Peptides against a protein of PDB entry 7AE7. Designs and how they scored, part 78

Target 1, 321 residues: chain A of PDB entry 7AE7
Amino acid sequence: KVYKDLREFLEVLEQEGQLIRVKEEVNPEPDIAAAGRAAANLGKNQPAVFFEKIKGYKYSVVTNVHGSWQNHALMLGLDKNTSTKDQFYELNRRWDKFPVPPNVVKREAAPCKENVIDKDINLFEILPLYRINEQDGGFYISKASVVTADPEYPDDFNKLNVGTYRIQVKDRDRVGIQALAMHDIAVQLEKAEAENKPLPIAITIGNNPLVTFMASTPVGYNQNEYEFVGALQDGVPMDIVKSDLYDHLYVPAGSEVVLEGHIIPRVRTVEGPFGEFPGSYSGARLQCEVKIDRITHRTNPIFENLYLGIPWTEIDYLMAL

## One batch from the design tools (peptide; aimed at target 1 V270 P273)

Design b2_p28_3 (made by RFdiffusion4; failed a check: too like the target's own chain)
Pose (drawn by RFdiffusion4):
Order: C-alpha cells, then sequence, then structure tokens
Structure b2_p28_3 (pose): chain A 313 residues (1-149, 158-321), chain P 28 residues (1-28)
C-alpha cells in the first residue's frame, strides 16, 4: 500500500494496533512529551499516540508515528512484524528505483490547500505547540519537512517558535541555502522557504536522509513507494517551491535578512541538550492547511526514541 | 511597515542577545 497523506497511514496504524487515542483533555506540558517518552519506553510494538484534546487548543497532536519497527514496516507497506533485516533489504532494493519523478497536481486537488490564512498569522491557532523537554528554549516544531530551492531540497530542521508568525532556524545547517543566503543578506532580500507539517511517512523519512547524496528528494519518495510517484503542489506565494499535496499544514515564508537571535537550547539525537546560539529567523507570510489539521510532532530524549528510527536504515 | 518591523527587531536583538545567551548558559 502507498499513503497519499498522514491520515491514511494513521488509519493503517490504528487498524494494526499501533495507534493509541487519548480522548481526555491533556495539558501541553509535560503531558504530551511524557506520553511520547512512555510510548518509546514500551520497548516493543511501540505505538503512535494521538491526543484529541489539548487544553486551550482547537486541534489534535500525534506523536511517535515512526517510533517502532512495526510502524517502520507499515510505513514501507510490509507486514508489521517484518524483521529489521528484511526491512533493510526492502529499502536497499527500492533505493535503486531512484529517480521516480513526482506528479504535479492542481491547486484545487491538493488537500493541503483547503484553508488559507493570508493575514494575522497565528501559529497557535493551528498547531497545539508545547515544550518537548524541560530545558528547551521554547516550543518546537521538531518534525517538519523544509523545502528550499533538480535544485529543490527537502530536509528536517528543528524549528523554534519565536512569535505568532516567526520561527527560528539553523540556516547554516542547510547546505544549499548558504550560497543564496550570502547573496540575499548582502542585497537585503528575503529567501523563500516552505515548512510542511503532517506528511506522508515516507516524505519525513526522505527528509531525514543524509545530505551527502544529492538526490532530488521528492523523486526519492517515489522510489521508496516502489515506483509510485508522489503528488506535489505549487505553493501559493512562491512558484519555485513545491510542497506535498497532502501535508496537514504548510507554512510559506522567508528567511529574514540580517537578523540573528538566540535559538535553543534543544535536544539532539545523542541524548543531550545542545547549546543556545545565534541563528536565523523565518517570517511566516501564509499558512495553508487541511480542515482539522493534525500536528505531527516528535519527542526526543535518551535513545532509543522516534529519531533513532528515522535515522536507522 | 515590514522594513520598520525588521529594523526594530535588529535593534532589539543587538540590545538583548548577549544577556539572553548568558542566561541560557547559566540555566544549562
Amino acid sequence: KVYKDLREFLEVLEQEGQLIRVKEEVNPEPDIAAAGRAAANLGKNQPAVFFEKIKGYKYSVVTNVHGSWQNHALMLGLDKNTSTKDQFYELNRRWDKFPVPPNVVKREAAPCKENVIDKDINLFEILPLYRINEQDGGFYISKASVVTANKLNVGTYRIQVKDRDRVGIQALAMHDIAVQLEKAEAENKPLPIAITIGNNPLVTFMASTPVGYNQNEYEFVGALQDGVPMDIVKSDLYDHLYVPAGSEVVLEGHIIPRVRTVEGPFGEFPGSYSGARLQCEVKIDRITHRTNPIFENLYLGIPWTEIDYLMAL
Amino acid sequence: AEEEEIEELREKAEEENAEKLKEAEERL
């Protein structure tokens, strides 16, 4: 099976006993992060946890989506009990199908274009943002796929919420931004960027794939789907930016020129906090989102947690 | 208006970044 969006994958997870629904209202902190750690601590057949009600928020949160070998196998469309070695072989075989060009769809057909917010941008009205770890510098978006511009790149970068319409980003960790970053800051011009949240599991998996192999990213997702191309749609504001047609939330924005502010600290996969450093800020100019969006976020702590599964094979 | 907001943000960052980094280091 191939998933057009996060919601089809969550359906499969629930049918397979790999998704737990929390119906009672929970507080943002520390409840969501504590549940994410507990789900990771179950050791075997760790499920995704779906929070339907978060105090003070309108929408829902899902966590630990990739956080088990069962979830990982179901992401690949295999039986949930497929061994880790067999999943490795299946990924090795599909790796060679690269490239599979994506299908570009019209705006009216992309579920991520159902709702538009073009003014008075407020991330908190869409995303139930919360603190992941006690010493984090702020509320984080820890599982977004970020699109920048064959020269289109998708990657995962931790994003700290600074204001209703402003986030932080480590721009010098995106090694295609940094030639356009010099030109843009030298000329005081903004650099367009797209932040996608709540994606097809293979899109997130591709976004965590090593940068050393300069692939085409979306064409790699078609390879992981064993030759089935993925659907992408053009962003409202920037014609050279394409986002997954099924994303739950799309934040279209730009990197603010000549602005460096304190970002962090935040958790890193070796199990420790990073330090606080001066990083770039991104202004959100537009939000498009599916009706009743789902905030797919990720808990990070002492290994093994969901990030290890996203990096393993 | 946006350029004014960006300038105000630059001034605020110039004035507060060093103290905010110190506080973050002491907190860790």

Design b2_p28_3_s1 (made by RFdiffusion4, then SolubleMPNN; from b2_p28_3, 12 letters changed)
Fold by OpenDDE base, seed 5:
Structure b2_p28_3_s1 (fold): chain B 321 residues (1-321), chain A 28 residues (1-28)
Amino acid sequence: as target 1 above (321 residues)
Amino acid sequence: MEEEEIRRLREEAERTNEALLAEAAARL
């Protein structure tokens, strides 16, 4: 099975008994993290947790979407009981189908374009923000697929990067991004900052689960993650659409939320602390800052965020494949 | 919830985030 968006995947997770739906209104803290921990304690078959109603917010949250081997099997369109060995075999078999070029859809055909915010931007109106860990230095967007291009070769589709980065909310229209030297985004940012230019960016939230998987999977700098998504879809192209601000940036057509903006050149602000692992806080550091200039989103957007629980985090599953 | 109460709680979340950011900055 192939999924066009997060919603089609969540429907399958629910049908397969791999999603818990919380219908009662919850407090963002501590209830989201507490319910995630409770779900993780249900055994080896950790479900996704979908919160329909969050006090103080208009929209929903889903966590732990990739948080089990059953969810990974379903992501690949396999039986949920497929062994980790057979999942890995199938992943490798499909990997050899690279490249599978995406379909570029028209703006009017892209669900991520249903709503537009281009003034008075406030992230707190669109995303049910909360601390993932009690000691976090703020609210995080931890499961975004971040789209950037090479500023020297903006029209080279093979240099379009889709990566997962730690993103801290700084203001209504600003986020901090952890662009480490080992990340492809850091190469692109270095080129932009050398000329004191902004780096165009699209931060995409709530994607086709294979987009999120590929954004978390290291690939070559001249390899496009969307062409791997098509390979992992067993040769079915994924749908992408042009960003609204930038002709050279393409986002998943089915994204729940797209934050379009730019990395401010040569600006560094305090980011962190963040609880990456239980009992391990990365200290606060000076990191890049993104100005959000435009938001597009689906009607009733779902905020997909990481589950960070004991003993296994969702990150452990995303890094294990 | 009423729209006014959602607005109030959103503004409280914003202030909470600002306070956490200020605390983290003061520790550097």
Scores: peptide ipSAE 0.448, ipTM 0.903, DockQ to the pose 0.052
OpenDDE base, seeds 1, 2, 3, 4: peptide ipSAE 0.415, 0.414, 0.437, 0.032; ipTM 0.886, 0.890, 0.899, 0.596

Design b2_p28_3_s3 (made by RFdiffusion4, then SolubleMPNN; from b2_p28_3, 12 letters changed)
Fold by OpenDDE base, seed 5:
Structure b2_p28_3_s3 (fold): chain B 321 residues (1-321), chain A 28 residues (1-28)
Amino acid sequence: as target 1 above (321 residues)
Amino acid sequence: DEEEEIERLRKEAEETNEALLAEAAAAL
């Protein structure tokens, strides 16, 4: 099975008994984290947790979408009881189908374009933000697929990068991003900052589960993550659409939320602390700052965010293959 | 009433985020 968006995947997770739906209104803190921990205690078959109603917010949250081997099997369109060995074999078999070029759809055919905000931007109106860990230095967007291009080769689709980065909310229209030197985004940012230019960016939230998987999987600088998504879909192309601000940035057509903006050149602001692992906080550091200039979103957007639980985090499953 | 409550709680969330950011900055 192939999924166009997060919603089609969540429907399958629910049908397969791999999603818990919380229908009661919850407090963002501590109830989201508490319910996630309770779901993790259900053993090896950790479900996704979908919160329909968040007190103080208009929209829903989903966590732990990739948080089990059953969810990984379903992501690949396999039986949920497929062994880790057979999942790995099938993943490798499909990997050899690279490249599978995506379909570029028209703006009017892309669900991520249903609504537009281009003035008075406030992230708190669109995302039900909360602390993932009790001692976090703020609110995080921890499962976004971030799209950037090479500013020297903006028309080279093979240099379009889709990566996962830690993103802290800094203001209504600003986020901090952790761009480490080993990440492809850091190469692109260095080129932009050398000329004192902004780096165009699209931060995409709530995607096709294979987009999120590939954004967390290291690939070569001249390899496009969307062409791997098509390979992992067993040769079925994924759907992408042009960003609204930048003709050379393409986003998943089915994204729940797209934050379009730019990394401010040569600006560094305090980011962190964040609880990356149970009992270990990364200290606060100076990191890059993104100005959000435009938002596009689906009607009733779902905020997909990372689950951090004991003993295994959702990151451990995203990076284990 | 529900929309006014959401607006109030949103402002409280923004203020909480600002306070946490200020605390983190003061610890450096």
Scores: peptide ipSAE 0.447, ipTM 0.902, DockQ to the pose 0.052
OpenDDE base, seeds 1, 2, 3, 4: peptide ipSAE 0.027, 0.439, 0.417, 0.025; ipTM 0.562, 0.900, 0.893, 0.609; seed 2 fails the geometry check

Design b2_p28_4 (made by RFdiffusion4)
Pose (drawn by RFdiffusion4):
Structure b2_p28_4 (pose): chain A 313 residues (1-149, 158-321), chain P 28 residues (1-28)
Amino acid sequence: KVYKDLREFLEVLEQEGQLIRVKEEVNPEPDIAAAGRAAANLGKNQPAVFFEKIKGYKYSVVTNVHGSWQNHALMLGLDKNTSTKDQFYELNRRWDKFPVPPNVVKREAAPCKENVIDKDINLFEILPLYRINEQDGGFYISKASVVTANKLNVGTYRIQVKDRDRVGIQALAMHDIAVQLEKAEAENKPLPIAITIGNNPLVTFMASTPVGYNQNEYEFVGALQDGVPMDIVKSDLYDHLYVPAGSEVVLEGHIIPRVRTVEGPFGEFPGSYSGARLQCEVKIDRITHRTNPIFENLYLGIPWTEIDYLMAL
Amino acid sequence: AAFEAAYQRNKELNQEAEDKYLAEQAAE
C-alpha cells in the first residue's frame, strides 16, 4: 500500500494496533513529551500516540509515528512484523528505482490547500505547540520537511517558535541555502522557504536521508513507494517551491536578511542538549492547512527514540 | 485567546534563553 498523506498512514497504524488515542484533555507540558518518552520506553511494538485534546488548543497532536520497527515496516507497506534485516533489504532494492518523477497536481486537488491564512498569522491557532524537553529554548517544530530551491531540496531542520509568525532555523546547516544566502543578505533580499508539517511517512523519511547523495528528494519518495510517483503542488506565494499535496500544514515564508537571534538550546540525537547560538529567523507570510490539521511532532531524548528509527536504515 | 498562556510561556522561555546566552558571552 502507498499513503497519499499522514492520515492514511495513521489509519493503517490504528488498524494494526500501533496507534493509541488519548481522549482526555492533556496539558502541553510535560504531558505530550512524557507520553512520547513512555511510548519509546515500551521497547517493542512501540505505538504512535494521538492526543485529541490539548488544553487551550483547538487541534490535535500525534507523536512517535516512526518510533518502532512495526511502524517502520508499515511505512514501507510490509507486514508489521517484518524483521529489521528484511526491511533493510526492501529499502536496498527500492533505493535503485531512483528517480521516480513526481506528479504535479492542481491547487483545487491538493488537500493541503483547503484553508488559507494570508494575514494575522498565528502559529498557535493551528499547531498545539509545546516544550519537548525542560531545557529547550522554546516550543519546537521538530519534524518538519523544509523545501528550498533538479535544484529543489527537502530536509529536516529543528524549528524554534520565536513569535506568532516567526521561527528560528540553522541556515548554515542547509547546504544549498548557503550560496543564495550570501547573495540575498548582501542585497538585503528575502530567501523563500516552505515548512511542511504532517506528511506522508516516506516524505519525512526521505527528509532525514543524508545530504551527501544529492538526489532530487521528491523523486526519491517515488522510489521508496516502489515506482508509484508522489503528488506535489505548487505553493501559493513562490512558484519555484513545491510541497507535498497532502501535508497537514504548509508554512510559506522567507529567511529574514541580516537577522541573527539566539536559537536553542535543543536536544540532539546523541542524547544531549545542544548549545544556544545565533541563527537565522524565518518570517511566515502564509499558512495553508487541511481542515482539522494534525500536528505531527517528534519527541527526542536518550536513545532509542523516534529519531533513531528515522536515521537507521 | 484560549492558548494565550502557552504563547506567553513560549515568550518567557525565549527570553530566559537569550538572557543566559548573553550572560555566558559577557563572562568570556

Design b2_p28_4_s1 (made by RFdiffusion4, then SolubleMPNN; from b2_p28_4, 17 letters changed)
Fold by OpenDDE base, seed 2:
Structure b2_p28_4_s1 (fold): chain B 321 residues (1-321), chain A 28 residues (1-28)
Amino acid sequence: as target 1 above (321 residues)
Amino acid sequence: MEYEEVEKENKKRNEEAEKAFLEKLAAE
């Protein structure tokens, strides 16, 4: 099976008994993190946890979407009981299909374009933000697929990068992003900052599970993650759409939320601390700042966020293959 | 002292929230 978006995947997870639906109103803190930990302790078959109602927010949260080998099997459209070995074999078999170019859909055909916010931007109105860890220095968006291009070669689709980065909410319309020197985004930012130019960015939340998987998987700087998504879909292209602000940035057509903006050149602000692992906090660091200029989102957007818990984090599953 | 107290209170609140969630799951 191929999934167009997060919602189609969540439906399959629910059908397969790999999703817990919390229908009662929860407090964003501590209930979301606590429920995530509780779900992780239910054994080897860690389900996703979908929170329908969050106190003080309009929209839902889902966590632990990639948090088990069963969920990974289902992501690949395999039986949930497919062994890790057979999943790895199938991933490698499909990897050889690269490149599978995505389909560019019209704006009117893209669910991520159902709603637009271009003024009075407030991230807290769209995302049910919460602290993942008690000692976190703020609210994090930890499972976004971040789209950037090479500012020297903006029309080179092979240099379009889709990556996962630590993102801290700083203000209503500002986020900090951790662009480490080893990340492709850091190369692109260095080029933009050399000319004192903003780097265009689209932060996409709640994607096709293979987009999230590929955004967390290191690939070559001249390889497009969307072309790998098509390969991992066994040769079925994924659907992408142009960003509203930038002709050279393409986002998944089915994204729940798209934050379009720019990295402010030569600005660094304090970010963190963040609990990357239980009991392990990264210190506060100076990180890049993104101004959000436009939001597009699906009606009743689902905030997909990372589960961080013991014994296995969702990151461990995203990086284990 | 204040940090350790806050950490203890937070830990207790988290344990209570986990327990409450598990009790809800067991009741469904």
Scores: peptide ipSAE 0.071, ipTM 0.636, DockQ to the pose 0.024
OpenDDE base, seeds 1, 3, 4, 5: peptide ipSAE 0.051, 0.035, 0.025, 0.064; ipTM 0.602, 0.580, 0.405, 0.627; seeds 3, 4, 5 fail the geometry check

Design b2_p28_4_s2 (made by RFdiffusion4, then SolubleMPNN; from b2_p28_4, 17 letters changed)
Fold by OpenDDE base, seed 3:
Structure b2_p28_4_s2 (fold): chain B 321 residues (1-321), chain A 28 residues (1-28)
Amino acid sequence: as target 1 above (321 residues)
Amino acid sequence: MENDAVIEANKARNKAAEEAFLAELAAK
């Protein structure tokens, strides 16, 4: 089974009993985190939790999409009861199919382009933002696939990076991003900042689960995550579309939300703290700042966000493969 | 409706975190 987008995956999770749908209106705090913890306490087969209605917001939230071995098996299109060993075996078998080049679709064929916001940008109108942890310094987008390119080689598709980074919401149209020196984005940012230029960025939210998986999986600087997604789809190419603002950035065609903008060169602002692990906070640090210049989104976009609960985090499953 | 109260609450939290960070830096 191959999924075109997050929605097809959520449908399968629901069919397989790996998604809980909360139909009642919830408060963003503390109800989202509380319901996530309650779902985690159901045992080893932790379901995704889909919140249809968030008080004060228009759109839905889904959490814990990757939060179990069953969900990982289903992500690979395997039986939900496939052993971790067999999941690893199949993952490795498919990994050897790299590269599988993506299909570049027309703008009109890309669901992520259904709606456009190019003025009066307000992230809070599109994303039901909440504190993941009570002591977080603010709202976070913690499960985005962030697209950047090498500013020296913008036309080299092999240097297009799709990564997962901690993103703090700072204002209606501003986010802080944690670009650590070990990340490919930091190399690209260094090149842009050397010339005092903005780094083009597309922050994509609510993707095909294999995109999110690959964005969380380290690959070589000259390897494209989309070509691995095709490999992990057992040789079926994924669909990508050109960003609206940048000719050299491509985003998943099925993304729920795409935030297009730029990292402001040589600007650092306080970001954090964030509870990356239960009971541990990464301290506040000076981090990069992104200006959001354009949003494209699917109609009724789903905000996929990370579950950070006890006893297991979703990160434990994303990093375990 | 602009979620102004939520936005302002987020800004206040960000500011408090910034102040705490700056205080930590000044104490080192």
Scores: peptide ipSAE 0.407, ipTM 0.867, DockQ to the pose 0.754
OpenDDE base, seeds 1, 2, 4, 5: peptide ipSAE 0.392, 0.353, 0.406, 0.356; ipTM 0.859, 0.843, 0.864, 0.845

Design b2_p28_4_s3 (made by RFdiffusion4, then SolubleMPNN; from b2_p28_4, 16 letters changed)
Fold by OpenDDE base, seed 4:
Structure b2_p28_4_s3 (fold): chain B 321 residues (1-321), chain A 28 residues (1-28)
Amino acid sequence: as target 1 above (321 residues)
Amino acid sequence: GPYAAVEEENKKRNAEAEAAFLAAQAAA
């Protein structure tokens, strides 16, 4: 099974008994985190948790999408009871199919383009934002696939980067992004800032599960994550679409929400603290700031966000490979 | 607007974190 988007994957998770649907209205804090912890306590077969109604917001949240070996097996289109060993074997077998170039679809064929907001941008209207941890310095987007390109080689598709970065919400249309020196985005930003130019960026939320997986998997600077997604789909290309603002940025066609904007050159603002682990906070640091200039989104967009709980975090499954 | 309360909460949290960071830098 290959998934075009998050929704197809969530349907399979629900059919396989790997998704809990919460139909009652919940408070963003503490109910989202509490329900995630409760799901984690069900043992090794941790389900995703889908919140249909969130007090004060219009749209839904899903957490813990990658939060178990069963969910990981299903992501690969395998039986949910496939052993970890067999999952690794299959992953490695498919990895050798790299590169599998994506299909570039027309704008009209891309679900992420169903709705457009290009004025009076307010992230709170689209995303049910909350603190992931009690002592977080603000609301966070922790499971986005962030798309950037090399400013010196904007037309080199092999240098297109899709990565996962910690994103703090600063205002209605501004976010802080943690771009560490080891990240490909930092190399690209350095080039832009050398010329005092903005770095184009697309922050994509709620993708097919293999995009999110590959965005969290380190690859070479000259390797495109979308071409690995096609490999992990056993040779089936994924669908991408051109961003609205930038000809050289491509986003997953099925993204729930796409935040298009730019990193402001040579500006640093305080980002953090953020609870990466229970009782362990990453300290606040000066980090980059992104201005959001345009939003595209699916009708009734689903906010996929990371579950950070004990004993196992969703990160443990995303990074264990 | 309908999200004014949560927007202000987020702004407050960010401002508190920034103030704490700046205070720590000034003490170092």
Scores: peptide ipSAE 0.601, ipTM 0.936, DockQ to the pose 0.797
OpenDDE base, seeds 1, 2, 3, 5: peptide ipSAE 0.565, 0.565, 0.568, 0.580; ipTM 0.926, 0.926, 0.926, 0.931

Design b2_p28_4_s4 (made by RFdiffusion4, then SolubleMPNN; from b2_p28_4, 16 letters changed)
Fold by OpenDDE base, seed 2:
Structure b2_p28_4_s4 (fold): chain B 321 residues (1-321), chain A 28 residues (1-28)
Amino acid sequence: as target 1 above (321 residues)
Amino acid sequence: MEYDEVEELNKERNEEAEKRFLAELAAL
């Protein structure tokens, strides 16, 4: 089984008994984080949790999408009871198919382009934002696949980077991003900042589960994560579409939300604290600032966000393979 | 409210919400 988007994966999770649907209206805080913790306490078969209604917001949230070995098996299109060993064997077998180039689809064929916001941008109107941890210094987008390119080689598709970074909401149209020196985005930002130029960015939310997996998997600077997604789809190309603002940035065609903008050159603003692990907060630091210039989104977009409440967090599963 | 009172109130709300969802999940 191959998934075009998050929705096809959530349908399979629900069919397989690996998704709980909360139909009652919940409070963003504390209910989303509490329900995530509750679901994690169900033991080895941790389901995704889908919140249909969130007080004060129009749209839904899903958490813990990658939060179990069963969900990882299903992500690979395997039986949910496939052993971790057999999942690893299948991952390695498929990895040897790299590169599998993505299909570039037309704008009209991309679900992420169903709606456009290019003025009066307000992230709170599109994303049901909440604090993940009690002591978080703000609202985080913690499961985005962030697309950037090398500003010296913008047309080199092999240098197109799709990574996962800590993103704090700073204002209606601004986010902080943690670009550490070890990240490919930091290399690209350094080149842009040397010229005092903005770095183009697309922050994509609610993707094909293999896109999220590959964005969390370290690859070489000259390797494209989308070509690995095609390999992990057993040689079936994924669908990508051009960003609206940038000819050289491509986003997953099925993304629930795409935040297009730029990293402001040589600007650093206070970001954090954030609870990366239970009882472990990273202190407040000066981080990069992104201006959001355009949003595209699916009708009734699903905000996919990370669950961090208990040991064996969703990030541990994303990094364990 | 002092910071400590807010922290304690948030902790109580989180524990209550978690217990509620655990009960709801156990009923499925």
Scores: peptide ipSAE 0.038, ipTM 0.601, DockQ to the pose 0.026
OpenDDE base, seeds 1, 3, 4, 5: peptide ipSAE 0.015, 0.000, 0.007, 0.005; ipTM 0.350, 0.346, 0.334, 0.319; seeds 4, 5 fail the geometry check

Design b2_p28_5 (made by RFdiffusion4)
Pose (drawn by RFdiffusion4):
Order: structure tokens, then C-alpha cells, then sequence
Structure b2_p28_5 (pose): chain A 313 residues (1-149, 158-321), chain P 28 residues (1-28)
């Protein structure tokens, strides 16, 4: 099976006993992070946890989506009990199907274009943002796929919420931004960027894939789907930016020129806090989202947690 | 998370706040 969006994958997870629904209202902190740690602590058949009600927020949160070998196998469309070695072999075989060009769809057909917010941008009206770890510098978006511009790149970068319409980003960690970053800051011009949240599991998996192999990213997702192309749609504001047609939330924005502010600290996969450093800020110019969006976020702590599964094979 | 580096993390935050303040002064 192939998943057009996060919601089909969550449906499969729930049918397979790999998704737990929390119906009672929970506080943002520390409840969501504590549940993410506990789900990771179950050891075997760790499920995704779906929070339907978060105090003071309108929408829902899902966590630990990738955080088990069962979830990982279901992401690949295999039986949930497929051994880790056999998943490795299936990924190795599909790796060679690269490239599979994506299908570009019209705006009216992309679920991520159901709702538009073009003014008075407020991330908190859409995303139930919360603190992941006690010493984090702020509320983080820890599982976004970021699109920048065959020269289109998708990657995962931690994103700290600074204001209702502004976030932080480590721009010098996106090694295709950095030639356009010099030109843009030198000329005081903005650099367009797209932040996608709540994606097909293979899109997130591809976004966590090593940069050393300069692939075409979306064409790699079609390979992981064993030859089935993925659907992508042009962003509202920037014609050279394409986002997954099924994303729950799309934040279209730009990197603010000549602005460096304190970002962090935040958790890293080796199990420790990073330090606080001066990093770039991104201004959100537009939000498009699916009706009743789901905030797919990720808990990170002492291994093993969901990030280890996203990096392993 | 491991908090063995917490003093260094706090120190790094103070340094980053000071560096941001110096950049604001230079722009003024």
C-alpha cells in the first residue's frame, strides 16, 4: 500500500494496533512530551500516540509516528512484524528505483490547499505548540520537511517558534541555502522557504536521509513507494517551491536578511542538549492547511526515541 | 535528555545574548 498523506498512514496504524488515542484533555507541558517518552519506553511494538484535546488549543497532536519497527515496516507497506533485516533488504532494493519523477497536481486537487491564511498569521491558532524538553529555548516544530531551491531540496531542520509568525532556523545547516544566503543578505533580499508539517511517512523519512547523496528528494519518495510517483503541488507565493499535495500544514515564508537571534538550546540525537547560538529567522507570509489539521511532532530524548528510527536504515 | 552539560548550556545562552546585544549596538 502507498499513502497519499499522513491520515491514510494513521488509519493503517490504528487498524494494526499501533496507534493510541488520548481522548481526555491534556496540558501542553509536560503531558505530550511525557507521553512521547513513555511510548518510546514501551520497547516493543511502540505505538503512535494521538492527542485529540490539548488545553487551550483547537486541533490535535500526533507523536511517535515512526517510533517502532512495526510502524517503520507499515511505513514501507510490509507486514508489521517484518524483521529489521528484511526491512533493510526491502529499502536496499527500492533504493535503486531512483529516480521516480513526481506528479504535479492542480491547486484545487491538493488537500493542503483547503484553507488559506494570508494575513494576521498566528501559528498557535493552527499548531498546538508545546515544549518538548524542560530546558528547550522555546516551543519547537521538530518534524517539518523544509523545501528550498533538480535544484529543489527537502530536509528536516529543528524550528523554534519565536513569534506568532516567526520561527528560528539553522540556515548554515542547509548546504544549498548557503550560496543564495550570501547573495540575498548582501543584496538585502529575502530567500523563499517552505515548511511542511504532517506528511506522508516516506516524505519525512526521505527528509531525514543523508545530504551527501545529492538526489532529487521527491523523486526519491517515488522510489521508496516502489515506483509509485508522489503528488506535489506548487506553493501559493513562490512558483519555484513545490510541497507535498497532502501535507497537513504548509508554512510559506522567507529567511529574513541580516537578522541573527538566539536559537536553542534543543535536544540532539546523541541524547544531550545543544547550546544556544545565533541563528537565522524565518517570517511566515502564508499558511495553507487541511481542515482540522494534525500537528505531527516528534519527541527527542535519550535513545532510543523516534529520531533513531528515522535515521537507522 | 542528559543534563551533564547544563552549566555549559547556560553559559552558552549568556554568551549568545551578549553577542546579540553587541550586534544591535553596532547597527545603531
Amino acid sequence: KVYKDLREFLEVLEQEGQLIRVKEEVNPEPDIAAAGRAAANLGKNQPAVFFEKIKGYKYSVVTNVHGSWQNHALMLGLDKNTSTKDQFYELNRRWDKFPVPPNVVKREAAPCKENVIDKDINLFEILPLYRINEQDGGFYISKASVVTANKLNVGTYRIQVKDRDRVGIQALAMHDIAVQLEKAEAENKPLPIAITIGNNPLVTFMASTPVGYNQNEYEFVGALQDGVPMDIVKSDLYDHLYVPAGSEVVLEGHIIPRVRTVEGPFGEFPGSYSGARLQCEVKIDRITHRTNPIFENLYLGIPWTEIDYLMAL
Amino acid sequence: LDESNLEEVKESLEEAEEEEKELEEEEE

Design b2_p28_5_s1 (made by RFdiffusion4, then SolubleMPNN; from b2_p28_5, 15 letters changed)
Fold by OpenDDE base, seed 1:
Structure b2_p28_5_s1 (fold): chain B 321 residues (1-321), chain A 28 residues (1-28)
Amino acid sequence: as target 1 above (321 residues)
Amino acid sequence: MDLSRLAEVEESLRRARAEEEALRRERA
C-alpha cells in the first residue's frame, strides 16, 4: 500500500484501530496534551488521536500519527502486526532502490493548492495552535517538513533539503526556527546570510507519513529526501508540486498546509523554552526568524502536530531509525 | 474504533479539565 497524503494514511489507521477520533469539542489546552497522554498509556499499540473540533478554531488537529510500531508498519504499507525486525528488513531492502525521482505534478492537480492566502496572513486562522507543554514559551509547529535549497545551486535538485526543525510561532505571520550547525538548512542559511540575502523556505504541514519520516531522517547534503520517499514506497514515485513563490522549491502535492516565505538574513530573536523530552526543557535561545509571505492549503486542513507527553513519544519512533 | 480506548481518552480529558478548573479556583 502507498499513500498519496496524510488523509489516506489516517483512513487506514482508523480502519486498523490505530486512530481514536474525538468528536466532542475540546479546549486546545489542556485537552489535546491530556488526550495524547491517555493514548500513550493505552499500551504498546499507541493510536493516533484525531480532534475534529477545537474550541476557538475552525479546523482539526491530529497527534501521535507515528506513535507506535503498528503505525510504522502501516506507514510502510505492511500488516500492522509485522515484527520490528521484518519492518527494518523491508526498510533496508527498499532503501537500496534510491534514487526514485518524484513526479512533478501541475499546480491544478495538487491538493495543497486548493486555497490561497497572500494577504492579511494569520497563522491562527489556519492552524489550531496550542502549547504542547504547560511551560512552553509559546505555540510550536513540531512536525513540519521544511523545504530549502542551496542558494548557490538553486537548480541542483540533489541539494534540495527537506528537514524537521523546532518552529515557534512568533506572530500572525512569523515563526522562529531552530537551525543547528549540524543541519543542512544551517549550511544553506550561512550562504544566504554571507550575501545578506533572504533564504527562500516552504514549511509543509500534514504530509504523506513517509515524507515526515524522511524529513526526520539524516541524509547526505547531495541526497534528496523525496527520492528516498519513492524508494520507501517500493519504487513508486511521490507527487511534488512547485511552490507558488519560488521556481526552485518543490513541496509535497498532498500537504494539508504550506507556509511559503523567507528566513530574514542576520536577524535573531528569542525562541523557547520548549519541552523536547518529558521533564526536560531546552532554554531560551536566539534563533532565526521566518516571515510568511503566502499560505496554500487544502479545504478543511488538518494540523498534524507532535505528541511529547510520555515515552515512547513520536520523536522516539521517528529518531529510532 | 475500540470504544474502550475512546472511553479511556474521554475520562482522561474529563480529569484534566477538572484538575485545571481546581487549579484556577486555587489561584483565584
Scores: peptide ipSAE 0.210, ipTM 0.745, DockQ to the pose 0.021
OpenDDE base, seeds 2, 3, 4, 5: peptide ipSAE 0.162, 0.197, 0.014, 0.182; ipTM 0.718, 0.739, 0.450, 0.727; seed 4 fails the geometry check

